# Peptides against a protein of PDB entry 3OGK: the designs that were tried, part 116

Target 1, 307 residues: chain A of PDB entry 3OGK
Amino acid sequence: ATPDRLSRRFPNLRSLKLKGKPRAAMFNLIPENWGGYVTPWVTEISNNLRQLKSVHFRRMIVSDLDLDRLAKARADDLETLKLDKCSGFTTDGLLSIVTHCRKIKTLLMEESSFSEKDGKWLHELAQHNTSLEVLNFYMTEFAKISPKDLETIARNCRSLVSVKVGDFEILELVGFFKAAANLEEFCGGSLNEDIGMPEKYMNLVFPRKLCRLGLSYMGPNEMPILFPFAAQIRKLDLLYALLETEDHCTLIQKCPNLEVLETRNVIGDRGLEVLAQYCKQLKRLRIERGADEQGMEDEEGLVSQRG

## One batch from the design tools (peptide; made by RFdiffusion4, then SolubleMPNN)

Design b1_p19_4_s4 (from b1_p19_4, 10 letters changed)
Fold by OpenDDE base, seed 3:
Formats: structure tokens, sequence, C-alpha cells
Structure b1_p19_4_s4 (fold): chain B 307 residues (1-307), chain A 19 residues (1-19)
């Protein structure tokens, strides 16, 4: 399909997802010379798709100007923006989005590559948004944003249910977790071992409704922080955990209600056996190859166990 | 209405942007 035909065929379109062709690049990003630009689509959205509330760009080139145009065109009608594995923009573009789309519910930049100028976009979001439900900049590197703004977002957005972040020190997110009373999903952060403080994270308090979780760099020493609520965990992202096979077995045994597991080959046959034994509600299993792991192929399976 | 998913192909406009 072409942009110009889209509005004619679907004048009342509410949700649009555009996928650029995958290229052999870091994080599946498209090179600047590929031509997977969102510009003509943003023009079509701005001019003709006046009921569009959800936009998902995957593996596309997105400029600050594109974001600015989209933001101004859709304004408070824009509920969802997903920049999924996109490139070409800076935090100025994000600032434009959050400035003009003050009722945005979902904002995603997962695995996108961008130039970080400042942390103003998150601050602006914190100051003016009360509608946010999903915030996701998982697998990104923001160094200039403040965990205090994240806390403010949690306090102001009572419908906030899913937050995925980069490498924030988890202890800096204590205030966020306290404020995020309705949070169901959290991924990211950074757990940093301290030889002098082996119980550094043991007193972390997680939101009561938390059931989908992926803590980056979680090792066997930190894993026990999950045990008090392991029975309510429905999704685990262990892709970036530092767990060995036996650690997987230990954790899985404590998660009888697990529905989705994402992990690496380190789980091994033993871990899979334990998973089959203890997790009868499992719906999806994703196994990726680690950088230094050999022996098993990447597997993704959907278990048709319908309750 | 369900989400419309499109695989993006080069358009004349995109080619102009590339130039």
Amino acid sequence: as target 1 above (307 residues)
Amino acid sequence: MEELELNVEPTAVQREIEA
C-alpha cells in the first residue's frame, strides 16, 4: 500500500502499524540510505487520517521534524506512539511529542537509536501528563533523564500499568515503585553487586500488582527479592538476568502461575523440564542464544494450552 | 477497528527523500 491510498481505503482508521524491512544492522536499525522514512506517512496521517489515535513505526527512519509534524497534527487525539527499533531522531522530537500530545497513553522507544540532548522530554511528560498507561524505553541508553521524573509520572498517572526502562540503578527507583501503585509490569533497571553489601537489594518493595517482570543483571544473590511474590508472577524476562541453569530451576519452581518466559539457552534441558513440571499455565516460551552460549538453537514456542 | 499493519515499500516520495 501507498500513503495516498491509505486514507481513501480506510478513512476512519484508528490504528496504524508500519514496518520497515529488516536490515543487517545493529538492533535491526535501518541505515539512513535505505529509504524507510516515515515522512510520507506522517504527511498522510496529518492531512487525511483524522481519527488515527495509534501509530506504530517499526524499523523506520524518523526525524525530529516527522515527530513534530505528527505531534501537532494529532495532538491530544494521539493515544499511542511506538517508535520500535527506529532511528534518526533526537530527544527534541520526543519533547515535541510529549508537549503536544498531553493525553498520550502509550509511549514506546524500545530498541530505538537516537541522539540524547537532554532529559527535558521526560520532565515535560512528568509535569503535564496524567493519562500514561505504558512507558517503554527498554534497551535504550538515556543518561540525562531523572528517576525523579519517573516517580512523578507514577504519582500523577494512576493508570500506569507498564514501565520498561534502561539501566537505572534499581535503588534509585525506590520512590518510583512506591508511587506506582497500579504497576503490573516492570522491565529494565540495573542491579549492581556490592561485595560489601550482599543484602543491598533485599529490602526493595515492589508494587503490589506486579506480575510481569524483567530485572536486568539480576543474579542469584538478588533473585530472592522475587520470592515473596513469585506465585503471582505471570511473565518473566530473564534475557538479561545473570542466572545459571540451577538458578532458573530455583526461580521457575516458585512461579507456578507463569504464562510467559523469555530467557537464554542457559536454561538448558533441565530448566525446560522444571518448567514443564511446575508451570502448567505456560503460554509462550522464548529462548534466545546468548553471546557466549552455544548448543541450542533459538526457539520460540506458543503453547496452545487454553484454560 | 483492528490495527492495520503494513510492510513499507519504497514509494516515489521516499525515493525523492533519498535523493
Scores: peptide ipSAE 0.287, ipTM 0.700, DockQ to the pose 0.033
Fold by OpenDDE base, seed 4:
Structure b1_p19_4_s4 (fold): chain B 307 residues (1-307), chain A 19 residues (1-19)
Amino acid sequence: as target 1 above (307 residues)
Amino acid sequence: MEELELNVEPTAVQREIEA
């Protein structure tokens, strides 16, 4: 597909998703320097796709100039921007987006790589946006953004339902969770075990509607913080949890309404048996080989292929 | 909302950017 043909064929296009690279399985089929620049597409959007509300770039090269052009061209008409596994931009580009697109509802940078200059983009978003429904910078490396801005966003955006973040200390998000009254999904954060304070996170209060959850580095000592609302959990992301097989069994038994589980191979056959026994609403199961388990395929805890 | 999904290929413009 070419940009010039896009507007001619779909002049009233509202939602566009561009995939710049093949799936990971096909990565070896393309040169390492093969990018997929969004530039020509942004030009086309700016000039000819005047009804476009949603833009999803997947595995593409995006510059700050591209983001700036897109932001100015679509302004408050832009409701969704997803920079999914993209690269080439800095936080200046993000700043331009949130500055000009003040009615954006979905902003995603999940698994994108970028140069972080400052945290101004999140601050600007917090200061001006009241429309945000989904904020996702999961599996990114932001070090200069403020949890306080996230709290402000939660307070001002009444329709905020899904937030996925990087390595925020969970205790720094207490204010955010309190403010995010309608939050249904949260992923990310950082649980940091303190041997001297085993109850460090025990008093953490989550939003009442929370039902999709993934806490990074959650171990067996932190897991009990989920127990008060485990029955309402519908989706669990345990890919970055520090749970062993027995911990999985313990948690799964407490989640009878679980519909989606993403976890590592450590769940084992025992965990799968418990899952089948207690989670009758399960719809999707993702089991990934953990980095720490790559050399342990023959050890206990390996999931067997039983159909 | 209906979404159009496209697999992008190098365009003449993109090739110029890459050069």
Scores: peptide ipSAE 0.361, ipTM 0.725, DockQ to the pose 0.033
Fold by OpenDDE base, seed 1:
Structure b1_p19_4_s4 (fold): chain B 307 residues (1-307), chain A 19 residues (1-19)
Amino acid sequence: as target 1 above (307 residues)
Amino acid sequence: MEELELNVEPTAVQREIEA
């Protein structure tokens, strides 16, 4: 399909998802002129798609100028923007989006690659948005944003139900969790082991409705913080957890209402047996090969064809 | 509500790389 045909065929389009079709290592092997840039599509959106409220770019090249044009064209009518595995923009582009689209409900940059100039975009979002429901910059590297802005967002956006972040120290998010009363999903953060303070995370208080969770770098010492509400967990992302096979078994056994599990091969056949035994509501299972599992001699840490 | 998902067609350059 071409951009110029889009508005003619679908003049009342409200939701658009554009997917780039590269193979693995797209941005490393494919030149920027491969045709995956959003510029001509943003032009079409800006000029002709006046009812569009949701935009999802997946594996596309997006510039700050593209984001600025989109932001100004759709303004408060834009409810959803997903930059999913995109590249080519900076935080200036994000600033434009949150400045002009103050009624945005979903903002996603998951797995996108960008240049970070400052944390102004999150601050602007915190100062002016009260509509946000989903904020997702999971598997990104933001070093200049403030946990206080995230807390402000939680306080002001009463419909906030899903937040996925990068490697914030989890203790810096205590205020955020306290403010996010309706939060159902949280992924990311960073749990950092402290031998001198083994119980440093035991006083964490999670939102009461939290049922979808993925804490990065969670090890067996930190895992018990989930036990008080493990029975209400419906989704676990353990891809970046530091759990061995036995740890998986321990946690899974405490999550009888688990519907979605994402983890690594370390779960093993043993973990899968425990999963089948205790998680009768399981709907989706994703298993990836972890880098730490490459070359592992322990057969229990591997999923076989039996599993 | 009209929703549309499109796969962006690769250019000749992309096709050459993937071939």
Scores: peptide ipSAE 0.302, ipTM 0.711, DockQ to the pose 0.039
Fold by OpenDDE base, seed 5:
Structure b1_p19_4_s4 (fold): chain B 307 residues (1-307), chain A 19 residues (1-19)
Amino acid sequence: as target 1 above (307 residues)
Amino acid sequence: MEELELNVEPTAVQREIEA
């Protein structure tokens, strides 16, 4: 597929998803310089795809100039921008997007690699956007953005239903959770165990509609914070949780309405048995291999061919 | 609403950018 043919064949295109390097690149099976620049596509979008409202770049190289051009070309018509596992841009590019696209509903940069210059992009988003429904910078490293801006976004964007963040200390998000009254999904944050304060997180109050959840670094000591609303949980992301097999069993038994589970091999055959017994509405199960599981001696922590 | 998913291949333009 080439950019120049796109507008001729699909002049009224509303949604475009471009996939760059294959997943094999993550395993070093293809050269890093394989390509995947969005520049020619952004040019085509800017010039010829005037009805485009949704753009999804996956594993593409994106520059600040590309983002600036896209932002100015689509402006308030752009409703969705997903920079999915992309690289090559800085927070200046993000600033351009949120400055010019004031009605954006979905902004995603999950697992993207970028240079962080400042936190102005999130501040600008907080100051002017009231349309946001999905904000996702899961598995990214932001050190210069403010939790207060996230709180402001929650207060101003009444349709905000899904937020995924990086390693914010979860206690800094208390104000955000209070403001995000319609939030259904939250992933990320950082739970930092404090030996001197074992109940550090016990007073966390989550949005009442929260049903899809993934708390990073959640261990067995923090897990009980979910128990009051475990029955309403429909999706759990435990990929970055610090739970062992027995912890999985404990939590799963409390989530009878679970539909989607993402976890690591540590769940084991035992955990899968418990899952089958208690979660009759399960629709999707993802099990990943963790590096910490390579040295696992506990047979119960391994998924066998029987499962 | 028209939605399109494309696998991107290196183009002449992209190759020029890479040079």
Scores: peptide ipSAE 0.292, ipTM 0.712, DockQ to the pose 0.032

Design b1_p19_5_s1 (from b1_p19_5, 8 letters changed)
Fold by OpenDDE base, seed 5:
Structure b1_p19_5_s1 (fold): chain B 307 residues (1-307), chain A 19 residues (1-19)
Amino acid sequence: as target 1 above (307 residues)
Amino acid sequence: SELRERLRNSGPPLLDWEA
């Protein structure tokens, strides 16, 4: 499809999703005339798609200029922007989006690759937005943003229900969790083992409605922090957890209302048996390969066709 | 992090089942 054909056929389009080539191709030499650039689409949005509220770019090349043009063209009419596995922009582009689109409800940049200049974009969002429902920069590398801005967002955005972040130290998010009273989903953060303070995470207080969860680097020593509310967990993202087969079995047994599980092959046939036994409401199961496939000599850590 | 990068590049899933 071409931008001009789309606008002619659907001038009143409210939602647009574009998909580029697989991510592996984006890190290789890409011709300038490749269809993976959002530029011609942003031009068309600006000129001819004046009712567009939701934009989702997946595996596209997005420049700061593209984001600036989109931001100014849609302004407070833009409710959803998803930069899903995109590349080519900096935090200046994000700053433009949050500056001009002050009523944005969903902002996603999950797995996007970008250049970080500063943390101003999150600060601007914290200072002016009260509409945010979903914030997602899962599996991104931000080093210059402040957890205090995230706390401010939680305080000001009463409809905030889903937040996914990068490698924030979880203890820096205590204020955020206290403020995010309606939060249902949280993914990311960083649990850092401290031999000198093994119980440093035991006093974490999670939002009362939290039921979709994925804590990064959660090991068996940290896993017990979930036990008080494990029965209300409906979705678990264990893709970045540091759990072995037995740890999976322990946790799964405590989550009888689990509907969605995302994990690694380390769950094994044994973990799948436990899952089938205890999680009768399961609707989705995603199993990915481990980082070190060479280490899977243990049959307990392997999922077979029998499982 | 290095760990996340390795995990992100693990390839396609072994299983993606939906009821």
Scores: peptide ipSAE 0.197, ipTM 0.818, DockQ to the pose 0.631
Fold by OpenDDE base, seed 2:
Structure b1_p19_5_s1 (fold): chain B 307 residues (1-307), chain A 19 residues (1-19)
Amino acid sequence: as target 1 above (307 residues)
Amino acid sequence: SELRERLRNSGPPLLDWEA
């Protein structure tokens, strides 16, 4: 479909989702500059789609100019922006979005590639937004943003229910978790094992409503921090956890209300048996390959057709 | 991190089941 045909047929469109062609660049096969440009669509949005409040770009090339034009055209009418696996922009583009779209409810940059200039975009969001419900920059590499701004967002946005972040040290997010009273979903962070301080994370206090969780680099020593509320967990993202087969079995047994599990093949047939035995409410199961499939010598760490 | 990049680029899932 062309942008002009879309606007002529649906002038009152409120939600737009554009999917670019699969990017071989995402698998390091070709340069990242391969893909469809959002520019003609942003032009059409600005001129002819005056009721548009939700925009989802998936696998698209997005420039700072595109983001600036979109931000100014939709302003406080923009409620949702998802830059899903996009590339071509910098944090200046994000700054424009949060500066002009002060009532945005959903902001997603999951798996997007960008140039980071500064942390101003998150600071601006923290200073002016009170509407945010979903913030997701999972699997991104922001190094210049402040956990204090994330805490401020949690304090000011009472409807904040889902937050997915990059590699923040979890202990730096203590203030965030305390402020995020209505948070139901958290993914990301960084758990850093300290052999000299095994109880480093044992005093972490999570939001009371937390039921969807994925802690990055969680190993068997950190896993017990989930046990006090494991019975209320409905979704687990273990794609970036450091759990072996037995660890999976231990955790799954404590999550009888689990509905969604995303993990690696390290769960094995044994883990799948435990899952079937204890998780009767399971609705979705995603199993991905491990990083070193060639190195998995452990027979128990493999999923077969029996599982 | 290097670990995250390797895990992200691991290819299509072995299983994606929805009830």
Scores: peptide ipSAE 0.182, ipTM 0.807, DockQ to the pose 0.686
Fold by OpenDDE base, seed 3:
Parts: structure tokens; C-alpha cells; sequence
Structure b1_p19_5_s1 (fold): chain B 307 residues (1-307), chain A 19 residues (1-19)
């Protein structure tokens, strides 16, 4: 369907999800003639979709101008913006969104590629937003944003329940975790091993309601920080963890309420057996290839077809 | 880091099971 056809058919559309490249399971709403650019869609949104409150662009090209137009057109009516694996914009576009959409509840840019000019967008969000429920810039590269702004967001947004971030040093997020009293989900950060200070993370205090978790670069030395609340963990993202098979077994056996596990092939058949034994509420399992499996057959960490 | 880049480029999942 073309953008104009969409608006004519659904003038009262509240939620729009566009996918630039079809995944096998999803209907491609983007005509080939429009390519992967959101521009024609944003134009249509701005002109004719006055009730639109949720926008999800997946694998699309998004410019700063597109974001600016969208922001100004929807303003405080925009509740959800998801730039899922998008590209073509800078932090100026994000700044426009948070400047004009003061009541945004969900802001996602997970796996998006962009040019970072400054950290003003997060600062602006921190200074003015009190509605945020979900903030997700997981698997992005921000170097100019401040963890202090994230803390401010946590303090001001009482409904903040899910935060996924890039490579913040986890110790810089101590203030954030203390402020985020209602946080249920956290992914990202960076656990940096320090041979001279192996227990540097042991005093890390997590939000009491945290039950969905993915700490980047978590190794076996850091893993024990989860043990006090492992029984309440329902989702684990171990895709960026540095855990071996045995470590997986150790962690999984402590998570009897686990519903979703995302991990690497290093879990092995042994880890899967432990998972089956201890995690009776498991609903989803995603296993990706290990970083080294492109070349080295790590014999011990292979999931066989029997598992 | 090189590790992150390798992890990001791991390709399609070996298993994606949903109950």
C-alpha cells in the first residue's frame, strides 16, 4: 500500500508499523517503489494521520528532517516512537523528537545506526519528560550521552519500567538503578573486568522489581551479582554475556521462573538439559551462534540437533 | 570492541523457539 492509500483507508489510524525489509513472517507494508525511506510516510502522517500516537519504523532510512517533521506534526500526541534497526539520522533528529514530543512514553532506537553529534537529546528528555515508560537504545553507540541524564529520567519518570542502553560502565549507572524504583527490565551496560579489583561490581544494587535482564560482558566473576534475585528473573539476555557452558548451568539453575532465554550456542546440550530441568515456565528460547563459531569449533559448547 | 562487533554480526539464530 502507498502512504496516501493508507491515510485514505485509515484516517483514524493510531498505530503504524513499517518494515523496510520483509522478514519471512511479516507483511511488507512498504511498496518497492518507495524503497526503505520513511519520508513519504512521514509526509502522509504529518498531513493526514492526526490520531497517530504510535510509530514503528523497522529497517528503514530515516533522516533528521523526517524526524523533525514527525515530531512537529504529532507533538505531545506521539506516545511511541520505535526506530528499530534504522539508519540515516543524527542525534539532531532525536533532539527534535524529545523536544516536541514531551509526553512520549516509548522511545526506541535499538540497533539503529546514526551519527552522534552530542548528548543533548537525552538531556532534553531528562529535563522535560515525566511520562517515559520504555527507553531503548540497546546495541547502539552513544559516547556523548550522560548517565546522569539517565538517572534524572529514572527519578522523574515514575512509570519507567524498561530501559535498555548501550555501553555505559555499569558503575556509572548506580545512581540510575537507585532512582529507577519501578524498573522491571534492564539490558546493556558494560561490565569491565578488572583483574586488580575482581569484586568491583559486588555492591551493585539493582531495582527491586527487576526481572528482565541482560548485562553486557557479564562474566563468571560478575554473574554472582544476580544470585540474590535470580529467583525473580523471568527473562535473560545472555547474547553479550561472557559465560561458558558451566556458567550457564550455574545461572539457569538459580532461575526457576525463567520464561525467556536468549543466549549463544555456548549453552550447549548440557545447558539445555539444565534449562529443561529447572526452568519449567520457559516460553521462549533463542540461541544464536557464538562469536568464535565462524571459525573455531568449540567442541564443548555446541547445541546438537538432539537437544 | 572487536567482541561486540563479532557478536552483532553472528548471523541468524540457530534456534528461535516459542512456546
Amino acid sequence: as target 1 above (307 residues)
Amino acid sequence: SELRERLRNSGPPLLDWEA
Scores: peptide ipSAE 0.185, ipTM 0.817, DockQ to the pose 0.539; fails the geometry check
Fold by OpenDDE base, seed 4:
Structure b1_p19_5_s1 (fold): chain B 307 residues (1-307), chain A 19 residues (1-19)
Amino acid sequence: as target 1 above (307 residues)
Amino acid sequence: SELRERLRNSGPPLLDWEA
């Protein structure tokens, strides 16, 4: 559909989801004025979609100007913005969104590619938003944002239930976890093994309602931090964990209420057997390839047709 | 970060099952 056709047909549209082409093909297959660029859609939103409160762009090209226009057009009426695997913007665009859309409930830029100018957008969000329910910049590269702002967000946004972040040192998020009393989902962070301090993470306190979890770089030494609440875990994202087959087995056995598992081929047939044995409520299983296929020559570490 | 990038670009899933 074209933007103009959409607005004419659905002038009272409240939610819009647009999907662009895969990144590898975007520049060759997407016209500048259609499909891959959000610009014509933002124009249409600004002019004709006055009830739009939810916007989801997937694999779209989004400029700072687009974000600025969207922000100003929808202002506090914008409740959801998802920049899902998008590109073309900078943190200035994000700043515009959080500056003008102060009642935003969902802000996602998962796997988006952008130029980071500063951390002001997160600071602004922290200073002025009290409505946020979902914050997701999972698998992004922010180096200039402050974990303190994340803590402030948790303190001020009492309905915050899902937060996915990049490579924050988990210990820097202690204050965040303490403040995020209603948090149900957390993904990301960075667990960094320290030979000199093998138990540096053992005293981490997670939010009491946490049941969907994916800690980046979690190895077998850090895995025990989950054990106190493993029985309440409903979803595990192990795609960025550093767990071997046996580690998977150990963790899975402790998660009898697991509904969703995302992991790598390292789980193996053995891990799948354990999963089947202990996780009777499993609803979804996603297995991706490992980072290095050469290391998966072990039959036990591979998912075969038997599993 | 390097590991994450490699993992993100690992290709399509081997299995994506839903009940």
Scores: peptide ipSAE 0.196, ipTM 0.822, DockQ to the pose 0.598; fails the geometry check

Design b1_p19_5_s2 (from b1_p19_5, 7 letters changed)
Fold by OpenDDE base, seed 2:
Parts: C-alpha cells; structure tokens; sequence
Structure b1_p19_5_s2 (fold): chain B 307 residues (1-307), chain A 19 residues (1-19)
C-alpha cells in the first residue's frame, strides 16, 4: 500500500501499524539501513490523517526529523507511539515527541537502536506528563537516563500500569516501585549477584497489583523475592533469567495462576511436566534457544517432543 | 549487556504455542 492511497480510502483513520522487512531473527540487531523509511508515511499523516491517535512502526527507519514532524502534526492528539525494533533516530527525536505530545499514554521503543545524546527526553516526560499508561524501552541501552525521573513518572501518572526498562539496578528502582501503586507489569532491570551480600534484594517491595514480571539476570538466590506474591503472577518473562531446570520447577510450582510463560529451552521436559501439573490456566508458552545451546548436551535442560 | 546480546542472538523460538 502507498501512503496516499491509505489517506484517500481512510481519511478518518485512528490507528496505523506499519511493518518493515522482517529480520532472520526476531530479536537480532537492526542495521542502520534496514527496513523501510517512515518519511512518506509521516508526511501523509501530517497532511491528511488528522484523526490518527495511534502509530506503530515495526522494523522501520525513523529519523529525528520524522519524529519531530509527527510530534508537531499530532501534538496532544497522539496517544500511542510504538517504535518497535526501529532505527535511525536519536534521543533528540524522543525529546520532540514528549515535548509536543504531552497527553501520550503509550510510548514504546522496545528493541530499537538509536544514538543516545542525553537523558532529557525522560526528564521532560517526567516533568509534564500525567497520562502515561505504558512505558516500554525494554532491550535498549539508555545509559544517560535517571531512575529518579522514572520515579517521578510513577508519582505523576496514576494510570501507569506497564513499565519495561533496560538495565537499571533494581535497588535504584525502590522509589519507583513505591510510587507506582497501580503497576501491573514490570520487565527489565538488573539483578546483580553479590556474594558478600546474598540477601541484598530480599527486602525489595513490589507494587501490590504486580502480576506480569520479567526480571533480568534473576538467579536462584534472587528468585525467592517473588514467592510472597507468586500466586498472583499471571505472566513470567524468564528469557533473561539465570535459572536452571530445577529453579524453573520451583518457581512454576508457586505460580498456579500463570497464563503466559516465556523462557529458554533450559526448562526441559521436567519443567514442562511441572508446568502442566500446576499451571492449569496457561494460555501461551514461548520457548527460545539458550545462548550456549550449541555446546550444551544436557538432556535434562532440553525440550523434546514429549513435552 | 553481553549476556542479553548473546541471548538475543540465540535464534528463532523452538516453540510458540497459544491457546
């Protein structure tokens, strides 16, 4: 489809999702010149799609100029922007979005590649937005943003229900979790094992409504922090956890209301048996290959046709 | 991180089941 044909057929379009060329691996790196350019679409949005409130670009090339044009054209009418596995922009483009679209409810940059200039975009979002419901920069490498701004967002955005972040030290997010009273979903962070302080995360307090969770680098020593609310967990993302087969079994047994599980092949047939036994409400199961699977011959850590 | 990068490059899923 072409942008001009879309606007002529659907001048009152409210939601648009565009997909670039698929990658060989869904979570692989995106080269700078990979995918289609959003420029002609942004031009058409600006000129002819004046009812558009939701934009989702997947595997597209997005420049700062594109983001600036989109931001100014839609302003406070833009409720959702998803830059899903996109590339070509910097944090200046993000700053333009949050500056001009102050009523935005969903902002996603999951698995996007970008040039980071500063943390101003998150600070601006924290200072002026009270509408945010979903914030997702999972699998990104922001090094210049502040966890304090994330806390401010949680304090000011009372409808905030889902937050996915990069590698923040979890202890730096204590204030965020305390402020995010309505948070239902959290993914990311960083659990850093310290042999000298094995219990450093044990007193971590999570939001009361938290039921969808994926903590990065969670090992068996940190896993017990979930046990007090494991019965209310409905979704687990264990793709970046450091759990072995038996650890999976231990955790799964404590999550009888689990509906969605994403994990690695390390769950094995043993873990799948436990899953079937204890998780009767399971709706979705995603199993990916392990990072070192090419060298792993441990049969217990593999899923067979039996499972 | 290096760990996440390795995990991203693990390839397509072995199973993606939905009820």
Amino acid sequence: as target 1 above (307 residues)
Amino acid sequence: SALKERLRNAGPPLLDWEA
Scores: peptide ipSAE 0.101, ipTM 0.769, DockQ to the pose 0.684
Fold by OpenDDE base, seed 1:
Structure b1_p19_5_s2 (fold): chain B 307 residues (1-307), chain A 19 residues (1-19)
Amino acid sequence: as target 1 above (307 residues)
Amino acid sequence: SALKERLRNAGPPLLDWEA
């Protein structure tokens, strides 16, 4: 479909999701134009889709100019922006979005590739937004943003229910967790093993309503921090955890209300058996290949047709 | 991180089951 055809057919469109071409290979090995440019669509949105409040670009090329145009065109009417696996923009584009769209509820940049100039976009969001419900820059690399701004967002946005972040040291997010009283979902962060301080994370206090969780680099030593509230966990993202088969079994046994599990094949047939035994409310299971499968000589860490 | 990047590029899932 073309942008002009869409606006003519649906002038009162409230939600738009555009998908680029499917990923056939690693992102860096695919031609730069594989996703398509959002520019023609942003132009059409600006001119003719005046009721649009939700925009989702998936695997598309997005420039700062595109974001700026979109931001100014929709302003406070824009409630949702998802830049899902997009590329071509910088943090200047994000700054424009949060500057002009002060009532944005959902902001997602998950797995997007961008140039980071500064952390101003998150600071601006923290200073002026009180509407945010979902913030997601999972699997991105922001080095210049402040965890203090994230804490401010949590304090000011009382409807904040889902936050997914990059590799923040989890201890830097203590203030955020204390402020995020209504948070139900958290993914990301970074758990860093310290041989000299094996219990450095044991005093972490998570939001009371937290039930969807994915802590990056969580190993067996850190896993016990989940045990006090494991019974309330409904979704686990273990794609970036450092858990072996036995660790999976241990954790799964403590999560009887688990509905969604995303993990690697290291769960093994044994882990799947435990999952079937203890997680009777399971609705979705996603198992991806591990990065080190070529080196895993341990047959127990593989999912077979038996599982 | 390097680990996350490697894991993101692991290809299609082995299983994606929904009830």
Scores: peptide ipSAE 0.160, ipTM 0.802, DockQ to the pose 0.651
Fold by OpenDDE base, seed 4:
Structure b1_p19_5_s2 (fold): chain B 307 residues (1-307), chain A 19 residues (1-19)
Amino acid sequence: as target 1 above (307 residues)
Amino acid sequence: SALKERLRNAGPPLLDWEA
């Protein structure tokens, strides 16, 4: 489909989702007018899709100019922007979005690749937004943003229910968790083992409604921080956890209301058996390969046809 | 970060089951 055909057929479109080619096919041989660029779509949105409030770009090339144009065209009418595995923009583009779209409810940059100039975009979001419900920059590399701005967002956005972040030290997010009273989902952060302070995370207080969780680098020593509310956990993202098979079994047994599990093949057949035994509400199971497993035929840590 | 990068590139899932 072309942008012009879309607008002619659906002038009152409220939601748009565009999918580009897989990243493996993007060898810089993409012409500027190729369907992988959002530019022609942003132009069409700006000119002809005046009711559009939700935009989802997946695996698209998005420039700062595209984001600026989109931001100015939709302004406070833009409620959702998802830059899902996109590339080509910098934090200046994000700054434009949050500056002009002050009532944005969902902002996602998950797995997007960008050039980070500064942390101003998150600061601006913190200063002006009170509408945010979903913030997701999971699996991104922001090094210049402030946990304090995240805390401010949590304090000001009372409808904030889902936050996925990069590798913030979890202890830096204590203020955020305290402020995010309605938070139901959290993914990311960084749990860093400290031999000198093995219990440094034991006093972490999570939002009371938290039920969807994925803590990065969570090992068996940190896992107990979940136990007080494990019974209310509905979704676990263990893709970046540092849990072995037995650790999975331990955690799963404590999550009888688990509906969604994403993990690695380290769960093994034994973990799957435990999952089947204790998690009767399970609706989705995603098992990915581990990074190191291309070489280790260790049978015990692999999901077989038996499981 | 290094771990996440390696894990992101681990390929397609072994299983993606939905009820």
Scores: peptide ipSAE 0.147, ipTM 0.799, DockQ to the pose 0.588
Fold by OpenDDE base, seed 3:
Structure b1_p19_5_s2 (fold): chain B 307 residues (1-307), chain A 19 residues (1-19)
Amino acid sequence: as target 1 above (307 residues)
Amino acid sequence: SALKERLRNAGPPLLDWEA
């Protein structure tokens, strides 16, 4: 469909999702010329889609100018912006969005490729937004943003329920977790083993309502931090955990209310058997391929047709 | 990280089941 055709047919459209071309090579980085340009759609949104409150771009090229135009056109009417696996923008574009769309509820840039100029966008969001419900920059690498701004967001946005971040040291997020009283979902962070301090994470206090979780680099030594609230976990993202088959079995047995599991084939047939035995509420299971499978000699770490 | 990049580019899922 073309932008103009869409606006003529549905002038009161509230939600728009656009998907770029599928990746031809799943093993390569997303090139800069990946997907289609959002520019003609942003133009149409600005001119003719005045009721649009939710925009989702997936695998598209998005420039700072596109973001600036969208931000100014929709302003406080924009509730949701998802830049899902997009490319072509910098943090200046993000700054424009959060500056002009002060009532935004969902901001996502998961797996997007961008140039990071500074951390001002997150600071601006922290200073002026009180409406945020979902913040997601999972699988991104921000080096210039501050955990303190994330804490401020948690304090000011009482409806904040889902936050997914990059590789923040999890201990730097203690203040964030304390402030995020209504948080239900958290993904990301970074757990780093310390031989000299094996219990460095054991005193982490998570939000009381947390039930959807994915801690990056969580190994068997860190896994026990989940045990106090494992019974309330409904969704686990183990795609970036460092758990072996036995570790999966241990954790799954402690999560009887699990509804969604995302993991890798290291779970094995054994893990799937345990899952079937203990997780009777399971609604969704996603198993991805592991890294370095060519070197795996352990047959138990593979999902077969039996599982 | 290098690990995340390898994991991200692992290809399509082996299983995607939904009840």
Scores: peptide ipSAE 0.113, ipTM 0.775, DockQ to the pose 0.684

